# Peptides against a protein of PDB entry 7SFY: the designs that were tried, part 20

Target 1, 41 residues: chain A of PDB entry 7SFY
Amino acid sequence: ELFNLESRVEIEKSLTQMEDVLKALQMKLWEAESKLSFATC

## One batch from the design tools (peptide; made by RFdiffusion4, then SolubleMPNN)

Design b1_p12_7_s4 (from b1_p12_7, 9 letters changed)
Fold by OpenDDE base, seed 2:
Structure b1_p12_7_s4 (fold): chain B 41 residues (1-41), chain C 41 residues (1-41), chain A 12 residues (1-12)
Amino acid sequence: as target 1 above (41 residues)
Amino acid sequence: as target 1 above (41 residues)
Amino acid sequence: SEEAAKMAALAA
């Protein structure tokens, strides 16, 4: 299995992209949860 | 747009899965980088 | 890429 500098950069870019998606989903979840209502008396 | 407890749980599960994937990729990157050699004198 | 596909699947 070959690994070089280009491969490392590619993987690091993918990791960064995934982190950005995670953060976006966390924000969406926060917004959604803030709108979630619970049954009350 | 509808959001309920089931939806929240689904999103949280997805977030957890993505975090696990990120960690796995980070480990793979670490292993790959440890095998990466650089041209030297 | 495989990683991009995984990301898309998880985000769906």
Scores: peptide ipSAE 0.173, ipTM 0.606, DockQ to the pose 0.033
Fold by OpenDDE base, seed 4:
Structure b1_p12_7_s4 (fold): chain B 41 residues (1-41), chain C 41 residues (1-41), chain A 12 residues (1-12)
Amino acid sequence: as target 1 above (41 residues)
Amino acid sequence: as target 1 above (41 residues)
Amino acid sequence: SEEAAKMAALAA
């Protein structure tokens, strides 16, 4: 397998995209949990 | 949209999986770059 | 790519 600039750029783009999705899901989780109500005695 | 424990667990599982993929890709990138040779004068 | 497919599956 040969590594070149194009391959590096593609990998970095994929990493960035996944990081963005991760952050979005983390935000969704936070929002969901922030709205969660629970009964406490 | 209703949030419950099952939903939270599923989201957290997805996040963990994506983090694992991210780390794997980062390792692949590092390995590729570590093998990259370049000519210097 | 397989990575894109994995990400799409996780995001769904």
Scores: peptide ipSAE 0.168, ipTM 0.603, DockQ to the pose 0.032
Fold by OpenDDE base, seed 3:
Structure b1_p12_7_s4 (fold): chain B 41 residues (1-41), chain C 41 residues (1-41), chain A 12 residues (1-12)
Amino acid sequence: as target 1 above (41 residues)
Amino acid sequence: as target 1 above (41 residues)
Amino acid sequence: SEEAAKMAALAA
């Protein structure tokens, strides 16, 4: 299979989407941890 | 919803899995680009 | 796609 611009764009779009989800999950993790009560700290 | 160890582990497992997929895609991108023929370079 | 399916599974 020949690599071309179309293939590159497809891969990069997938990477970007994954990065966005990753960032969202990281933010959720931080938010959850920040809400940790004193009793659990 | 109370944040606990179980929740943290679940989130971190998801993050790790996403990171693994991300790395795999990055490697595939590099491999595809490295195979680019001279005619296209 | 394969990647899209993986993303959906991880986001669930």
Scores: peptide ipSAE 0.166, ipTM 0.601, DockQ to the pose 0.032
Fold by OpenDDE base, seed 5:
Structure b1_p12_7_s4 (fold): chain B 41 residues (1-41), chain C 41 residues (1-41), chain A 12 residues (1-12)
Amino acid sequence: as target 1 above (41 residues)
Amino acid sequence: as target 1 above (41 residues)
Amino acid sequence: SEEAAKMAALAA
């Protein structure tokens, strides 16, 4: 497959999508950790 | 599902994996762009 | 891409 403008745009779009997912998961991790409770007496 | 240490480790592992994929794709993009040739006379 | 779709599914 020959690399062209269309290929570059597609790759960049995929990278952006992955970055969005990363941000979402990082936020979920933060929320989960913030809600974590510990055993109390 | 209750959040626990195992859940946190799993999420962090997934995030690391995604970061690795991102880096790989960025490198591929760079290589593809570097190999791109233009019409010459 | 296929990889991006997999990551999106993971986040769902």
Scores: peptide ipSAE 0.179, ipTM 0.600, DockQ to the pose 0.038

Design b1_p12_8_s1 (from b1_p12_8, 6 letters changed)
Fold by OpenDDE base, seed 3:
Structure b1_p12_8_s1 (fold): chain B 41 residues (1-41), chain C 41 residues (1-41), chain A 12 residues (1-12)
Amino acid sequence: as target 1 above (41 residues)
Amino acid sequence: as target 1 above (41 residues)
Amino acid sequence: ELLQRIRKLKSL
């Protein structure tokens, strides 16, 4: 595949989407651990 | 910066590392939710 | 810097 502006923009979009998923998983983990603390204490 | 083979390889390495972080967070979330279920049931 | 952010997230 060609190394042009079009392919670069598509890869950068994929990176941004992965960062959004990382943030969502971090939030879910925080919620789960907070609930665990509430249930076990 | 120029988008060439070198830049593409570096971006793809970064994507792979982000996927590894996603997997680690998914495992931590599974573990936290499993412990929560054990504590609340 | 993206690699530093990834490394920080992996250590959580």
Scores: peptide ipSAE 0.125, ipTM 0.513, DockQ to the pose 0.072
Fold by OpenDDE base, seed 1:
Structure b1_p12_8_s1 (fold): chain B 41 residues (1-41), chain C 41 residues (1-41), chain A 12 residues (1-12)
Amino acid sequence: as target 1 above (41 residues)
Amino acid sequence: as target 1 above (41 residues)
Amino acid sequence: ELLQRIRKLKSL
């Protein structure tokens, strides 16, 4: 497949989407850990 | 849902898996860009 | 850090 501007844009969009999901999961983890920490105090 | 060690481990595994995919996509992008750069020289 | 690398990629 020919690499062009369109292909690059699509890859970057996919990377951005995955970054967003990763951030969301990290936030969920933080929230869960924060609640646990609070509950153990 | 109760947050426990098992839940934490599952979240961390999911995050790791996504990071691996992101790295793979970054490498694919780099390879494509490298080939293009070479071809334009 | 992977997220930082992704952000850098977006800026190029």
Scores: peptide ipSAE 0.134, ipTM 0.535, DockQ to the pose 0.371
Fold by OpenDDE base, seed 4:
Structure b1_p12_8_s1 (fold): chain B 41 residues (1-41), chain C 41 residues (1-41), chain A 12 residues (1-12)
Amino acid sequence: as target 1 above (41 residues)
Amino acid sequence: as target 1 above (41 residues)
Amino acid sequence: ELLQRIRKLKSL
């Protein structure tokens, strides 16, 4: 496909969306791990 | 949902997949931009 | 599909 402004903008939007989801999942993982309890006995 | 080993592994797998896609899209964007030509006259 | 997996993970 011909790379033009429209395709660049669409790729950049997709990248931004993925980065936002990645950050959200990283935070969720951190929160879940921080709430995790371990049996010690 | 209860956070356990299965959910943690699934989150980590998805994070890895998203990071891989993110890297691929960043490379594709770079390649596309590197091939972009500008009119100068 | 990645988006389906992402949606599922958000609901955990």
Scores: peptide ipSAE 0.138, ipTM 0.538, DockQ to the pose 0.055
Fold by OpenDDE base, seed 5:
Structure b1_p12_8_s1 (fold): chain B 41 residues (1-41), chain C 41 residues (1-41), chain A 12 residues (1-12)
Amino acid sequence: as target 1 above (41 residues)
Amino acid sequence: as target 1 above (41 residues)
Amino acid sequence: ELLQRIRKLKSL
Protein backbone atom coordinates (compact mmCIF):
# COMPACT_ATOMS: atom_id res chain seq x y z
CA GLU B 1 0.00 0.00 0.00
CA LEU B 2 1.17 3.49 -0.85
CA PHE B 3 1.86 5.67 2.19
CA ASN B 4 1.12 9.32 1.46
CA LEU B 5 -0.06 12.46 3.22
CA GLU B 6 -3.69 11.25 3.26
CA SER B 7 -2.73 7.96 4.93
CA ARG B 8 -0.64 9.79 7.54
CA VAL B 9 -3.44 12.24 8.35
CA GLU B 10 -5.98 9.42 8.71
CA ILE B 11 -3.73 7.43 11.06
CA GLU B 12 -3.07 10.54 13.17
CA LYS B 13 -6.83 11.21 13.39
CA SER B 14 -7.44 7.64 14.54
CA LEU B 15 -4.65 7.91 17.14
CA THR B 16 -6.21 11.11 18.47
CA GLN B 17 -9.66 9.47 18.71
CA MET B 18 -8.21 6.54 20.64
CA GLU B 19 -6.34 8.85 23.02
CA ASP B 20 -9.60 10.69 23.71
CA VAL B 21 -11.39 7.42 24.52
CA LEU B 22 -8.47 6.28 26.70
CA LYS B 23 -8.59 9.52 28.68
CA ALA B 24 -12.37 9.21 29.07
CA LEU B 25 -12.02 5.64 30.40
CA GLN B 26 -9.22 6.67 32.76
CA MET B 27 -11.41 9.48 34.11
CA LYS B 28 -14.35 7.08 34.50
CA LEU B 29 -12.15 4.63 36.40
CA TRP B 30 -10.80 7.39 38.66
CA GLU B 31 -14.33 8.66 39.40
CA ALA B 32 -15.58 5.16 40.16
CA GLU B 33 -12.61 4.44 42.45
CA SER B 34 -13.14 7.79 44.17
CA LYS B 35 -16.79 6.94 44.83
CA LEU B 36 -15.76 3.51 46.07
CA SER B 37 -13.42 5.10 48.62
CA PHE B 38 -16.29 7.32 49.79
CA ALA B 39 -18.59 4.31 50.07
CA THR B 40 -16.05 2.30 52.11
CA CYS B 41 -15.02 5.24 54.33
CA GLU C 1 -24.82 1.44 38.10
CA LEU C 2 -23.01 -0.55 40.76
CA PHE C 3 -19.22 -0.28 40.59
CA ASN C 4 -17.52 -3.41 41.91
CA LEU C 5 -14.40 -5.50 41.34
CA GLU C 6 -15.83 -6.96 38.10
CA SER C 7 -16.52 -3.47 36.68
CA ARG C 8 -13.00 -2.31 37.60
CA VAL C 9 -11.38 -5.37 35.99
CA GLU C 10 -13.43 -4.92 32.81
CA ILE C 11 -12.49 -1.22 32.51
CA GLU C 12 -8.80 -2.05 33.08
CA LYS C 13 -8.99 -4.75 30.39
CA SER C 14 -10.54 -2.26 27.95
CA LEU C 15 -7.83 0.31 28.77
CA THR C 16 -5.09 -2.26 28.19
CA GLN C 17 -6.66 -3.33 24.88
CA MET C 18 -6.82 0.29 23.70
CA GLU C 19 -3.21 0.91 24.76
CA ASP C 20 -2.17 -2.13 22.70
CA VAL C 21 -4.01 -0.79 19.63
CA LEU C 22 -2.50 2.68 20.17
CA LYS C 23 1.01 1.22 20.31
CA ALA C 24 0.33 -0.86 17.19
CA LEU C 25 -0.86 2.22 15.28
CA GLN C 26 2.13 4.25 16.50
CA MET C 27 4.47 1.50 15.32
CA LYS C 28 2.65 1.31 11.96
CA LEU C 29 3.03 5.07 11.55
CA TRP C 30 6.73 4.95 12.47
CA GLU C 31 7.35 2.08 10.03
CA ALA C 32 5.51 3.89 7.24
CA GLU C 33 7.43 7.11 7.90
CA SER C 34 10.70 5.16 8.01
CA LYS C 35 9.93 3.57 4.63
CA LEU C 36 8.99 6.98 3.27
CA SER C 37 12.39 8.34 4.30
CA PHE C 38 14.06 5.40 2.54
CA ALA C 39 11.97 5.99 -0.57
CA THR C 40 12.84 9.71 -0.64
CA CYS C 41 16.54 9.19 0.17
CA GLU A 1 -19.85 0.51 21.15
CA LEU A 2 -16.22 0.58 22.31
CA LEU A 3 -15.12 -2.76 20.83
CA GLN A 4 -16.51 -1.82 17.41
CA ARG A 5 -14.60 1.49 17.55
CA ILE A 6 -11.39 -0.32 18.53
CA ARG A 7 -11.80 -2.86 15.70
CA LYS A 8 -12.50 -0.08 13.18
CA LEU A 9 -9.44 1.92 14.27
CA LYS A 10 -7.21 -1.18 14.27
CA SER A 11 -8.21 -1.96 10.67
CA LEU A 12 -6.70 1.30 9.35
Scores: peptide ipSAE 0.136, ipTM 0.537, DockQ to the pose 0.050; fails the geometry check

Design b1_p12_8_s2 (from b1_p12_8, 5 letters changed)
Fold by OpenDDE base, seed 5:
Structure b1_p12_8_s2 (fold): chain B 41 residues (1-41), chain C 41 residues (1-41), chain A 12 residues (1-12)
Amino acid sequence: as target 1 above (41 residues)
Amino acid sequence: as target 1 above (41 residues)
Amino acid sequence: DLLERIRKLKSL
């Protein structure tokens, strides 16, 4: 395997993209949970 | 859209899986960087 | 896409 500056930059770009997706999913989960209503009288 | 306990569990499982991949990629990056050797005399 | 990028990175 070849690791150079180009490979490092590409890995870091992909990591950033995955972090953005994680944050978006965490926000969606929070929004869904915040909208939960409980069965009441 | 339907959000219930099953949906919540599935979203959390997906988030955990993505976090595992992120950690693995961060480790690979660290390992690659730790193996870098510099041109020396 | 992101999944393909992940697959490529895992195979380095």
Scores: peptide ipSAE 0.116, ipTM 0.528, DockQ to the pose 0.054
Fold by OpenDDE base, seed 1:
Structure b1_p12_8_s2 (fold): chain B 41 residues (1-41), chain C 41 residues (1-41), chain A 12 residues (1-12)
Amino acid sequence: as target 1 above (41 residues)
Amino acid sequence: as target 1 above (41 residues)
Amino acid sequence: DLLERIRKLKSL
C-alpha cells in the first residue's frame, strides 16, 4: 500500500478526530466521577 | 518535517495507543455511569 | 502525555 501525502492527510484527520474524542471522554469521565462524590448518601 | 517510513511507523504506534486509551476511557465511563445509577438515594 | 505526543505528530 502507498504511504504518500494523501495517506498522511487522512491519518492526520483521524488523529485530530481521536484527540477530540479523547478530550470529550476525559471530560465526561471527570464529570461522572465528580457527580459520584456528590451522589453518595 | 520529513514524512517517510519512520513517520508512518510512529503515527501507527500512536494510533494504536490512542485506540487503547479510547477503549479504556469508554470502559471507565461505562463503569462510572453504572455506579451513578446505584449511588442515587 | 499521549495528547502531547499527538500534537507533535500533527506538526510533522
Scores: peptide ipSAE 0.120, ipTM 0.498, DockQ to the pose 0.079; fails the geometry check
Fold by OpenDDE base, seed 4:
Structure b1_p12_8_s2 (fold): chain B 41 residues (1-41), chain C 41 residues (1-41), chain A 12 residues (1-12)
Amino acid sequence: as target 1 above (41 residues)
Amino acid sequence: as target 1 above (41 residues)
Amino acid sequence: DLLERIRKLKSL
């Protein structure tokens, strides 16, 4: 496969986007767990 | 937001999937960059 | 599809 600057930039862009979503999901999970009330299930 | 066992498990599954893809992309980037040093174009 | 799963999670 041909790897050049354009390919690298595109991969790095994809990685950054996924990392951002991953962080968002981790924060969402933390918030949800923090708000969880065992009294209401 | 409704947080229960099902939603927690689903979030955890999605986080795991994204982490796996992230790792795969990081490995692909490393492989591509490692091979780039041999490229002449 | 991962993107669809992400969208569903964001709507929780």
Scores: peptide ipSAE 0.114, ipTM 0.534, DockQ to the pose 0.057
Fold by OpenDDE base, seed 3:
Structure b1_p12_8_s2 (fold): chain B 41 residues (1-41), chain C 41 residues (1-41), chain A 12 residues (1-12)
Amino acid sequence: as target 1 above (41 residues)
Amino acid sequence: as target 1 above (41 residues)
Amino acid sequence: DLLERIRKLKSL
């Protein structure tokens, strides 16, 4: 594949998608740790 | 910045680093959810 | 910048 405008746009889309997954995982971690504080006896 | 070989290599390095962070967050989530199963009464 | 944002996320 050539390193041109099309390739750059596709890479930037992949970066944005990875950032969205990171945010989702951070939220899930926050929820799991919050539940642990309430469920611990 | 120009979209050339140097820019592509730097973007690919950033993608790899983001993937490593994703794996670390997945491990932390697994640990938190595992602890929840043991701490729930 | 992107690298600084990644470092902040890694330090969680």
Scores: peptide ipSAE 0.111, ipTM 0.502, DockQ to the pose 0.071

Design b1_p12_8_s3 (from b1_p12_8, 4 letters changed)
Fold by OpenDDE base, seed 1:
Parts: C-alpha cells; sequence; structure tokens
Structure b1_p12_8_s3 (fold): chain B 41 residues (1-41), chain C 41 residues (1-41), chain A 12 residues (1-12)
C-alpha cells in the first residue's frame, strides 16, 4: 500500500482515537479501583 | 518533516506499543470490574 | 473495532 499524505492523515486520526481510548480506559480503571476501596466489608 | 519509510516504521512501532497498552488496560479493567462483583456486602 | 483498525494501519 502507498504511504502518502492521505495515509499519514488517516494514521494520525487513528492515533488520536487510540489516545482518547487509552485515556478513557485509564479513567475507568481509576474509577473501578477507587470503588474497590469502599467495597470492603 | 519527511513522510517516508522511516517515519512509517516509527509509527508502526508506536501503534504496536499502543495496542499492547490498550490490551493490558482492558485486561486490568476486566480484572478490577470482576473484583467488584465480590466486593459487595 | 479500534484494534482492528490498528492492525490494518500496521499493514499499510
Amino acid sequence: as target 1 above (41 residues)
Amino acid sequence: as target 1 above (41 residues)
Amino acid sequence: SLLERIRRLKSL
């Protein structure tokens, strides 16, 4: 496949999406772990 | 900056690393959420 | 999925 400007733009869009997902997952993980501190009997 | 084969290789390395992190975070999230099911009093 | 998209990008 061609590695051209269009491909670069598409990759950059995907990288941005990946970063957003990473951030979201990190936040979800933090929230889940935080809830565990209260889930102790 | 040049968008060449070297840049492509570097991007692919980064994508691989991000994919690995995503998988790890997804597993961690699953584990954390799974633990919550037992943390109910 | 995002992971599938990543895999496709790696094969460009």
Scores: peptide ipSAE 0.131, ipTM 0.486, DockQ to the pose 0.156; fails the geometry check
Fold by OpenDDE base, seed 2:
Structure b1_p12_8_s3 (fold): chain B 41 residues (1-41), chain C 41 residues (1-41), chain A 12 residues (1-12)
Amino acid sequence: as target 1 above (41 residues)
Amino acid sequence: as target 1 above (41 residues)
Amino acid sequence: SLLERIRRLKSL
């Protein structure tokens, strides 16, 4: 692999993007759980 | 959206999978930076 | 793919 400034920046961008998705999914989970209804009838 | 036990488990699995990828990429970045050489000659 | 799964999860 070739490591240079460009590749480092690219990796950091990807990491940030994935963290944003993780946060979004965590919020989605929390929202879904908050909306959960136990009604069965 | 439909939320049930199955969907909750699926979301949690995906979150865990993404966290694993994040950790792997963080380690890759650290390894790459550790291998960086400033030699120019 | 993982990305496809993520998109599906986001649209639940």
Scores: peptide ipSAE 0.130, ipTM 0.528, DockQ to the pose 0.057; fails the geometry check
Fold by OpenDDE base, seed 5:
Structure b1_p12_8_s3 (fold): chain B 41 residues (1-41), chain C 41 residues (1-41), chain A 12 residues (1-12)
Amino acid sequence: as target 1 above (41 residues)
Amino acid sequence: as target 1 above (41 residues)
Amino acid sequence: SLLERIRRLKSL
């Protein structure tokens, strides 16, 4: 395995991108669930 | 958009899967960096 | 794939 500065930077970029997607999905879930709390018959 | 119990369960499954990948990548990064701290000439 | 699942979920 080759680990250097380039590898570290690329891993951190991927982690950041995945965190952004996770945050977006968590917000979407929260919004959907919050709307359900106001759902009427 | 279609949101029901199935959608909620599927979103939560995907979030969990992404969290597992994030944790694995964070561990990989930590392991690589910890090995670097023991790197000798 | 995980990426395909993410795309579908974002488009709900």
Scores: peptide ipSAE 0.126, ipTM 0.524, DockQ to the pose 0.054; fails the geometry check
Fold by OpenDDE base, seed 3:
Structure b1_p12_8_s3 (fold): chain B 41 residues (1-41), chain C 41 residues (1-41), chain A 12 residues (1-12)
Amino acid sequence: as target 1 above (41 residues)
Amino acid sequence: as target 1 above (41 residues)
Amino acid sequence: SLLERIRRLKSL
């Protein structure tokens, strides 16, 4: 595959998708740790 | 900045670093959810 | 930069 405009745009889309997954995992971690504080006896 | 071999290599390095962060967050989420199962009464 | 954004995400 050539490193051209099409390849750059596709890589930037992949980076954006990875950032969205990171944000989702951070939110789930916050929820799990919050539940732990309420469920711990 | 030009879209050339140097730019591609730098973007691929950034993608690898983001993947490492994703794996770390997945591990922390697994630990938090595991602790919840033990701490829930 | 993109690298700084990754570092901020890792430190959270």
Scores: peptide ipSAE 0.127, ipTM 0.492, DockQ to the pose 0.070

Design b1_p12_8_s4 (from b1_p12_8, 6 letters changed)
Fold by OpenDDE base, seed 1:
Structure b1_p12_8_s4 (fold): chain B 41 residues (1-41), chain C 41 residues (1-41), chain A 12 residues (1-12)
Amino acid sequence: as target 1 above (41 residues)
Amino acid sequence: as target 1 above (41 residues)
Amino acid sequence: DLLERIRELKSK
């Protein structure tokens, strides 16, 4: 494996993509929890 | 889609998995950056 | 911090 600026950029891009997915999942979780709370009331 | 405790648990599990992957990638990034710094010195 | 937010969600 090469350890250079290009490799670092690629890894950072992957991390950013995962962060975006995590945020999306967090939103889904919020939606689920909101509906659950509503349903239990 | 169902909004219940089971669904919430599943989402949280997914988030946990992604967190683990993110940590792994962060470690890879650290390794790459360490090698890069060394090489440029 | 994203990881901190994840941990907060897990604690719920």
Scores: peptide ipSAE 0.080, ipTM 0.527, DockQ to the pose 0.331
Fold by OpenDDE base, seed 2:
Structure b1_p12_8_s4 (fold): chain B 41 residues (1-41), chain C 41 residues (1-41), chain A 12 residues (1-12)
Amino acid sequence: as target 1 above (41 residues)
Amino acid sequence: as target 1 above (41 residues)
Amino acid sequence: DLLERIRELKSK
């Protein structure tokens, strides 16, 4: 595999996108847990 | 949307998987950059 | 899509 500037930029873009998704899902989890209800009726 | 223990576990599993991929790609980036050669001949 | 791109990068 040839590594060059284009490859590095592409990988870094993908990493950034993954981090954004990760943060979004962490927020969703927090929101869901904060809304958790123990009501059984 | 109903949030319960199963939903929480599923989200946490997904988050863990994404973190694993993120770490793997970070390592690959580091490896690729460490192997970068400036040779032009 | 993003997931496919991620899989491709992971497999390299």
Scores: peptide ipSAE 0.082, ipTM 0.522, DockQ to the pose 0.055
Fold by OpenDDE base, seed 5:
Structure b1_p12_8_s4 (fold): chain B 41 residues (1-41), chain C 41 residues (1-41), chain A 12 residues (1-12)
Amino acid sequence: as target 1 above (41 residues)
Amino acid sequence: as target 1 above (41 residues)
Amino acid sequence: DLLERIRELKSK
């Protein structure tokens, strides 16, 4: 397989997209845990 | 929506799975760049 | 670092 600038850019795009999803999941988890704190306190 | 221990565990599993994919992609990128270095040097 | 933040979240 040939690795070039196009390949690198595409991989970095995918990494960025996955980071966005991870951040969204982290936010959801934090929000859920925050609500749990309110519910139990 | 009900948040409980099961929900938390499932979210954490998803986060772990995505972390694994991210690490794999980072490794692939590093390997490709390493090969590029050898090819250009 | 995003991955470190994930690990910290999991530990709590």
Scores: peptide ipSAE 0.077, ipTM 0.513, DockQ to the pose 0.336; fails the geometry check
Fold by OpenDDE base, seed 3:
Structure b1_p12_8_s4 (fold): chain B 41 residues (1-41), chain C 41 residues (1-41), chain A 12 residues (1-12)
Amino acid sequence: as target 1 above (41 residues)
Amino acid sequence: as target 1 above (41 residues)
Amino acid sequence: DLLERIRELKSK
């Protein structure tokens, strides 16, 4: 494996993508829990 | 900034931690959506 | 920073 600028850029791209997924999951969780409060008998 | 073995190890540690958070959020989402299915009138 | 953001997300 090479530890150069190319490798660093690729790893940081992966980190950014994971953060985007985290944000999406947080939004979905908020929506699901919000709907749960409106689904009471 | 320097990109050496030390920097790579630290970045990969961060990636692993982010994956752990992703798993936790996925579990919470599963639980919330599961509860929603049991909260129907 | 990144680590602080991760901790915030994990605690929610």
Scores: peptide ipSAE 0.081, ipTM 0.483, DockQ to the pose 0.073

## One batch from the design tools (peptide; made by RFdiffusion4, then SolubleMPNN)

Design b2_p13_1_s1 (from b2_p13_1 with E1M A2L E10R)
Fold by OpenDDE base, seed 1:
Structure b2_p13_1_s1 (fold): chain B 41 residues (1-41), chain C 41 residues (1-41), chain A 13 residues (1-13)
Amino acid sequence: as target 1 above (41 residues)
Amino acid sequence: as target 1 above (41 residues)
Amino acid sequence: MLEELLEKIRELK
């Protein structure tokens, strides 16, 4: 396939979406872990 | 759902995979752009 | 949601 502006734009959009999702998942992980309670005796 | 170790491990694995794909796509984008030729007169 | 995202990621890779 010929690399063109349309392909570039599509890839950049996909990358942006993935980065946004990564950040969201990292936040969710942190939040979930912050709620983790230790077993206490 | 109860957050547990299994959930944490699953999320971390997913995050790692996403990061790897992001890096791969960024590399592909750079490589593709590096091959882009300018129109010359 | 996560499963669908992972599938899309596999398709992009």
Scores: peptide ipSAE 0.072, ipTM 0.503, DockQ to the pose 0.057
Fold by OpenDDE base, seed 5:
Structure b2_p13_1_s1 (fold): chain B 41 residues (1-41), chain C 41 residues (1-41), chain A 13 residues (1-13)
Amino acid sequence: as target 1 above (41 residues)
Amino acid sequence: as target 1 above (41 residues)
Amino acid sequence: MLEELLEKIRELK
């Protein structure tokens, strides 16, 4: 496909969506780790 | 699923994979834009 | 949840 303004806008939208997903995963990891309880004797 | 060391390792692997995809998309955008030619009169 | 996020990533490739 020929690169043009439409292609650039679509790629930039995909990049933004990837960054949003990455932030969501990082937050979910933090939430999971904050809830982690350790075995105690 | 119960959060444990295995779950943490799996989430970290997924985060790394997402970062790799993000970097690849950024590189593809740069490559595409570097090849972009403008209409000339 | 994680599977849905990974699927969304695959759709962006």
Scores: peptide ipSAE 0.078, ipTM 0.505, DockQ to the pose 0.063
Fold by OpenDDE base, seed 4:
Structure b2_p13_1_s1 (fold): chain B 41 residues (1-41), chain C 41 residues (1-41), chain A 13 residues (1-13)
Amino acid sequence: as target 1 above (41 residues)
Amino acid sequence: as target 1 above (41 residues)
Amino acid sequence: MLEELLEKIRELK
């Protein structure tokens, strides 16, 4: 398998997509944590 | 669907896995780019 | 859903 400009563009596209998903999940985590009830012993 | 400690742990686990994949792909991109031949007109 | 997304992401490796 040869790495070329198309391969680089595809990898960078995938990385950007994954970063977008990570950011979305981190926001969801923040929202969920803000709604999580605090329990103490 | 209720958010609880298990839900938080699951989300954080998934986020960590995604970050690990991102890092691996970024390293692969770096390695691939280091091996990419330069073409000029 | 998240597991399916993680699986798709693993396939990009």
Scores: peptide ipSAE 0.076, ipTM 0.513, DockQ to the pose 0.058
Fold by OpenDDE base, seed 2:
Structure b2_p13_1_s1 (fold): chain B 41 residues (1-41), chain C 41 residues (1-41), chain A 13 residues (1-13)
Amino acid sequence: as target 1 above (41 residues)
Amino acid sequence: as target 1 above (41 residues)
Amino acid sequence: MLEELLEKIRELK
């Protein structure tokens, strides 16, 4: 595939979206773990 | 949802998979940028 | 959302 500006921008957008999802999942995991710890105390 | 061991493991697996995809895309971006730079030199 | 993003990403590979 010929790498061009459109391809670069598309990849960068996808990377950003994935990072956002990763952060959201990390926060959900932390919240779940914190609540579990509290419930088991 | 009741957070349990299964839910935690599932979230961790999903996070790992997303991290792997992120790394793959980052590498593709780097390779594309490096080739573009080389081709423009 | 996650599954849709993963599918879009597979298309970029």
Scores: peptide ipSAE 0.075, ipTM 0.508, DockQ to the pose 0.060

Design b2_p13_1_s2 (from b2_p13_1, 5 letters changed)
Fold by OpenDDE base, seed 4:
Structure b2_p13_1_s2 (fold): chain B 41 residues (1-41), chain C 41 residues (1-41), chain A 13 residues (1-13)
Amino acid sequence: as target 1 above (41 residues)
Amino acid sequence: as target 1 above (41 residues)
Amino acid sequence: KLEELLKKVQELK
């Protein structure tokens, strides 16, 4: 298959969506870790 | 549901997998753009 | 949910 403007737009759209999901997961991790409790010796 | 070490490990694993996919897509974009041909007027 | 996010990522491959 040949790369064209439509292919570039589709790839960039996918990249943006993945970055958004990545940021959402990072926020979830931050929230979860902020609430993390642990046993101490 | 409660956050624990297992939950943290699962989230971090998911984050790593997403970052790997993101990097792969970025490489695909670079490769595609490096081969992009276009008509000139 | 995390599983839903992972499914969305899989759709981008």
Scores: peptide ipSAE 0.061, ipTM 0.526, DockQ to the pose 0.060
Fold by OpenDDE base, seed 3:
Structure b2_p13_1_s2 (fold): chain B 41 residues (1-41), chain C 41 residues (1-41), chain A 13 residues (1-13)
Amino acid sequence: as target 1 above (41 residues)
Amino acid sequence: as target 1 above (41 residues)
Amino acid sequence: KLEELLKKVQELK
């Protein structure tokens, strides 16, 4: 496989997209946990 | 949607999995860049 | 939505 500028840019774009997804998931978790209520009698 | 322990565990598993993929991609990029040679005359 | 995000992640591999 040839590694060139296009390949690098594409990989870095993918990494950035994954980081954005990670952040979104972390935010969703935070939101879900913030809304969590424990059962009480 | 109900948030419970199962949901939290599942989200955290997904986050961990994504972090592992990110690390793998970063390593692939590093390897590709380390193998990069510039054209010389 | 989580499933869609996971699919996007898999496409990046």
Scores: peptide ipSAE 0.061, ipTM 0.520, DockQ to the pose 0.061
Fold by OpenDDE base, seed 2:
Structure b2_p13_1_s2 (fold): chain B 41 residues (1-41), chain C 41 residues (1-41), chain A 13 residues (1-13)
Amino acid sequence: as target 1 above (41 residues)
Amino acid sequence: as target 1 above (41 residues)
Amino acid sequence: KLEELLKKVQELK
């Protein structure tokens, strides 16, 4: 397989999409932790 | 849904897996670029 | 929603 502009752009798009998903998961974790309720007696 | 230790661990596990995939894609990009051949006359 | 995000990750592999 010959690396070309098309292949590079496709990989870079996938990387960007993965980073977006990673950020979304980090936000979900933050939201979950921020909404954590503590047991009280 | 109640946030608990199990949910936190699951989200953190997913985040770690995504970071691993991101690193793998970055390595694939690096490999592709490092194998790039230049046209010569 | 987490499952949907994980599905999107699998599409990138």
Scores: peptide ipSAE 0.061, ipTM 0.524, DockQ to the pose 0.061
Fold by OpenDDE base, seed 1:
Formats: structure tokens, sequence, C-alpha cells
Structure b2_p13_1_s2 (fold): chain B 41 residues (1-41), chain C 41 residues (1-41), chain A 13 residues (1-13)
């Protein structure tokens, strides 16, 4: 396929969206771990 | 929902998968840009 | 929510 400005813009949009999702998952992991309760003696 | 080890493992798997996709997209962008040709005078 | 995020990931591949 011929690389053009449209293709570049589309890839960059996808990258940005993925980075946002990655950050969201990292936050979810932190929040989930914060909700972890331990058995107590 | 109750956070448990299964949930943690699932989130961590998802994070890893997303990181892999992010890297793949970055590589695709580089490769696409490497294929960019310019008009020549 | 996680499932929605995973779908978005799949769409970007």
Amino acid sequence: as target 1 above (41 residues)
Amino acid sequence: as target 1 above (41 residues)
Amino acid sequence: KLEELLKKVQELK
C-alpha cells in the first residue's frame, strides 16, 4: 500500500488511543489491587 | 465485584497484550514512514 | 469495562 498522510494520521490516532487504553488498564489494576483484602489472623 | 487472584492475572495479561500491540503499532508506523516517497524535482 | 477496553484493543490491531 502507498503510504500517505492519511495513513500516517490514522496510525497515529490508533497509537494515541492504545496509549490511553493502556493507561486506563494500569489505573484499573491499581484500583483493583487497592480493593484486595487479606485474610487476618 | 470481589477482587481475587484470577482477576489480577486477567488484568495483567490484558496489560501485557496491550503493550505488545502498542509496540507493534509503533513498528508499523516506523515501517510506513520508511516507505514514504517524495516528489522529486 | 475491561471487556470494552479489550474490544478497543482488538480494533486497533
Scores: peptide ipSAE 0.061, ipTM 0.527, DockQ to the pose 0.063

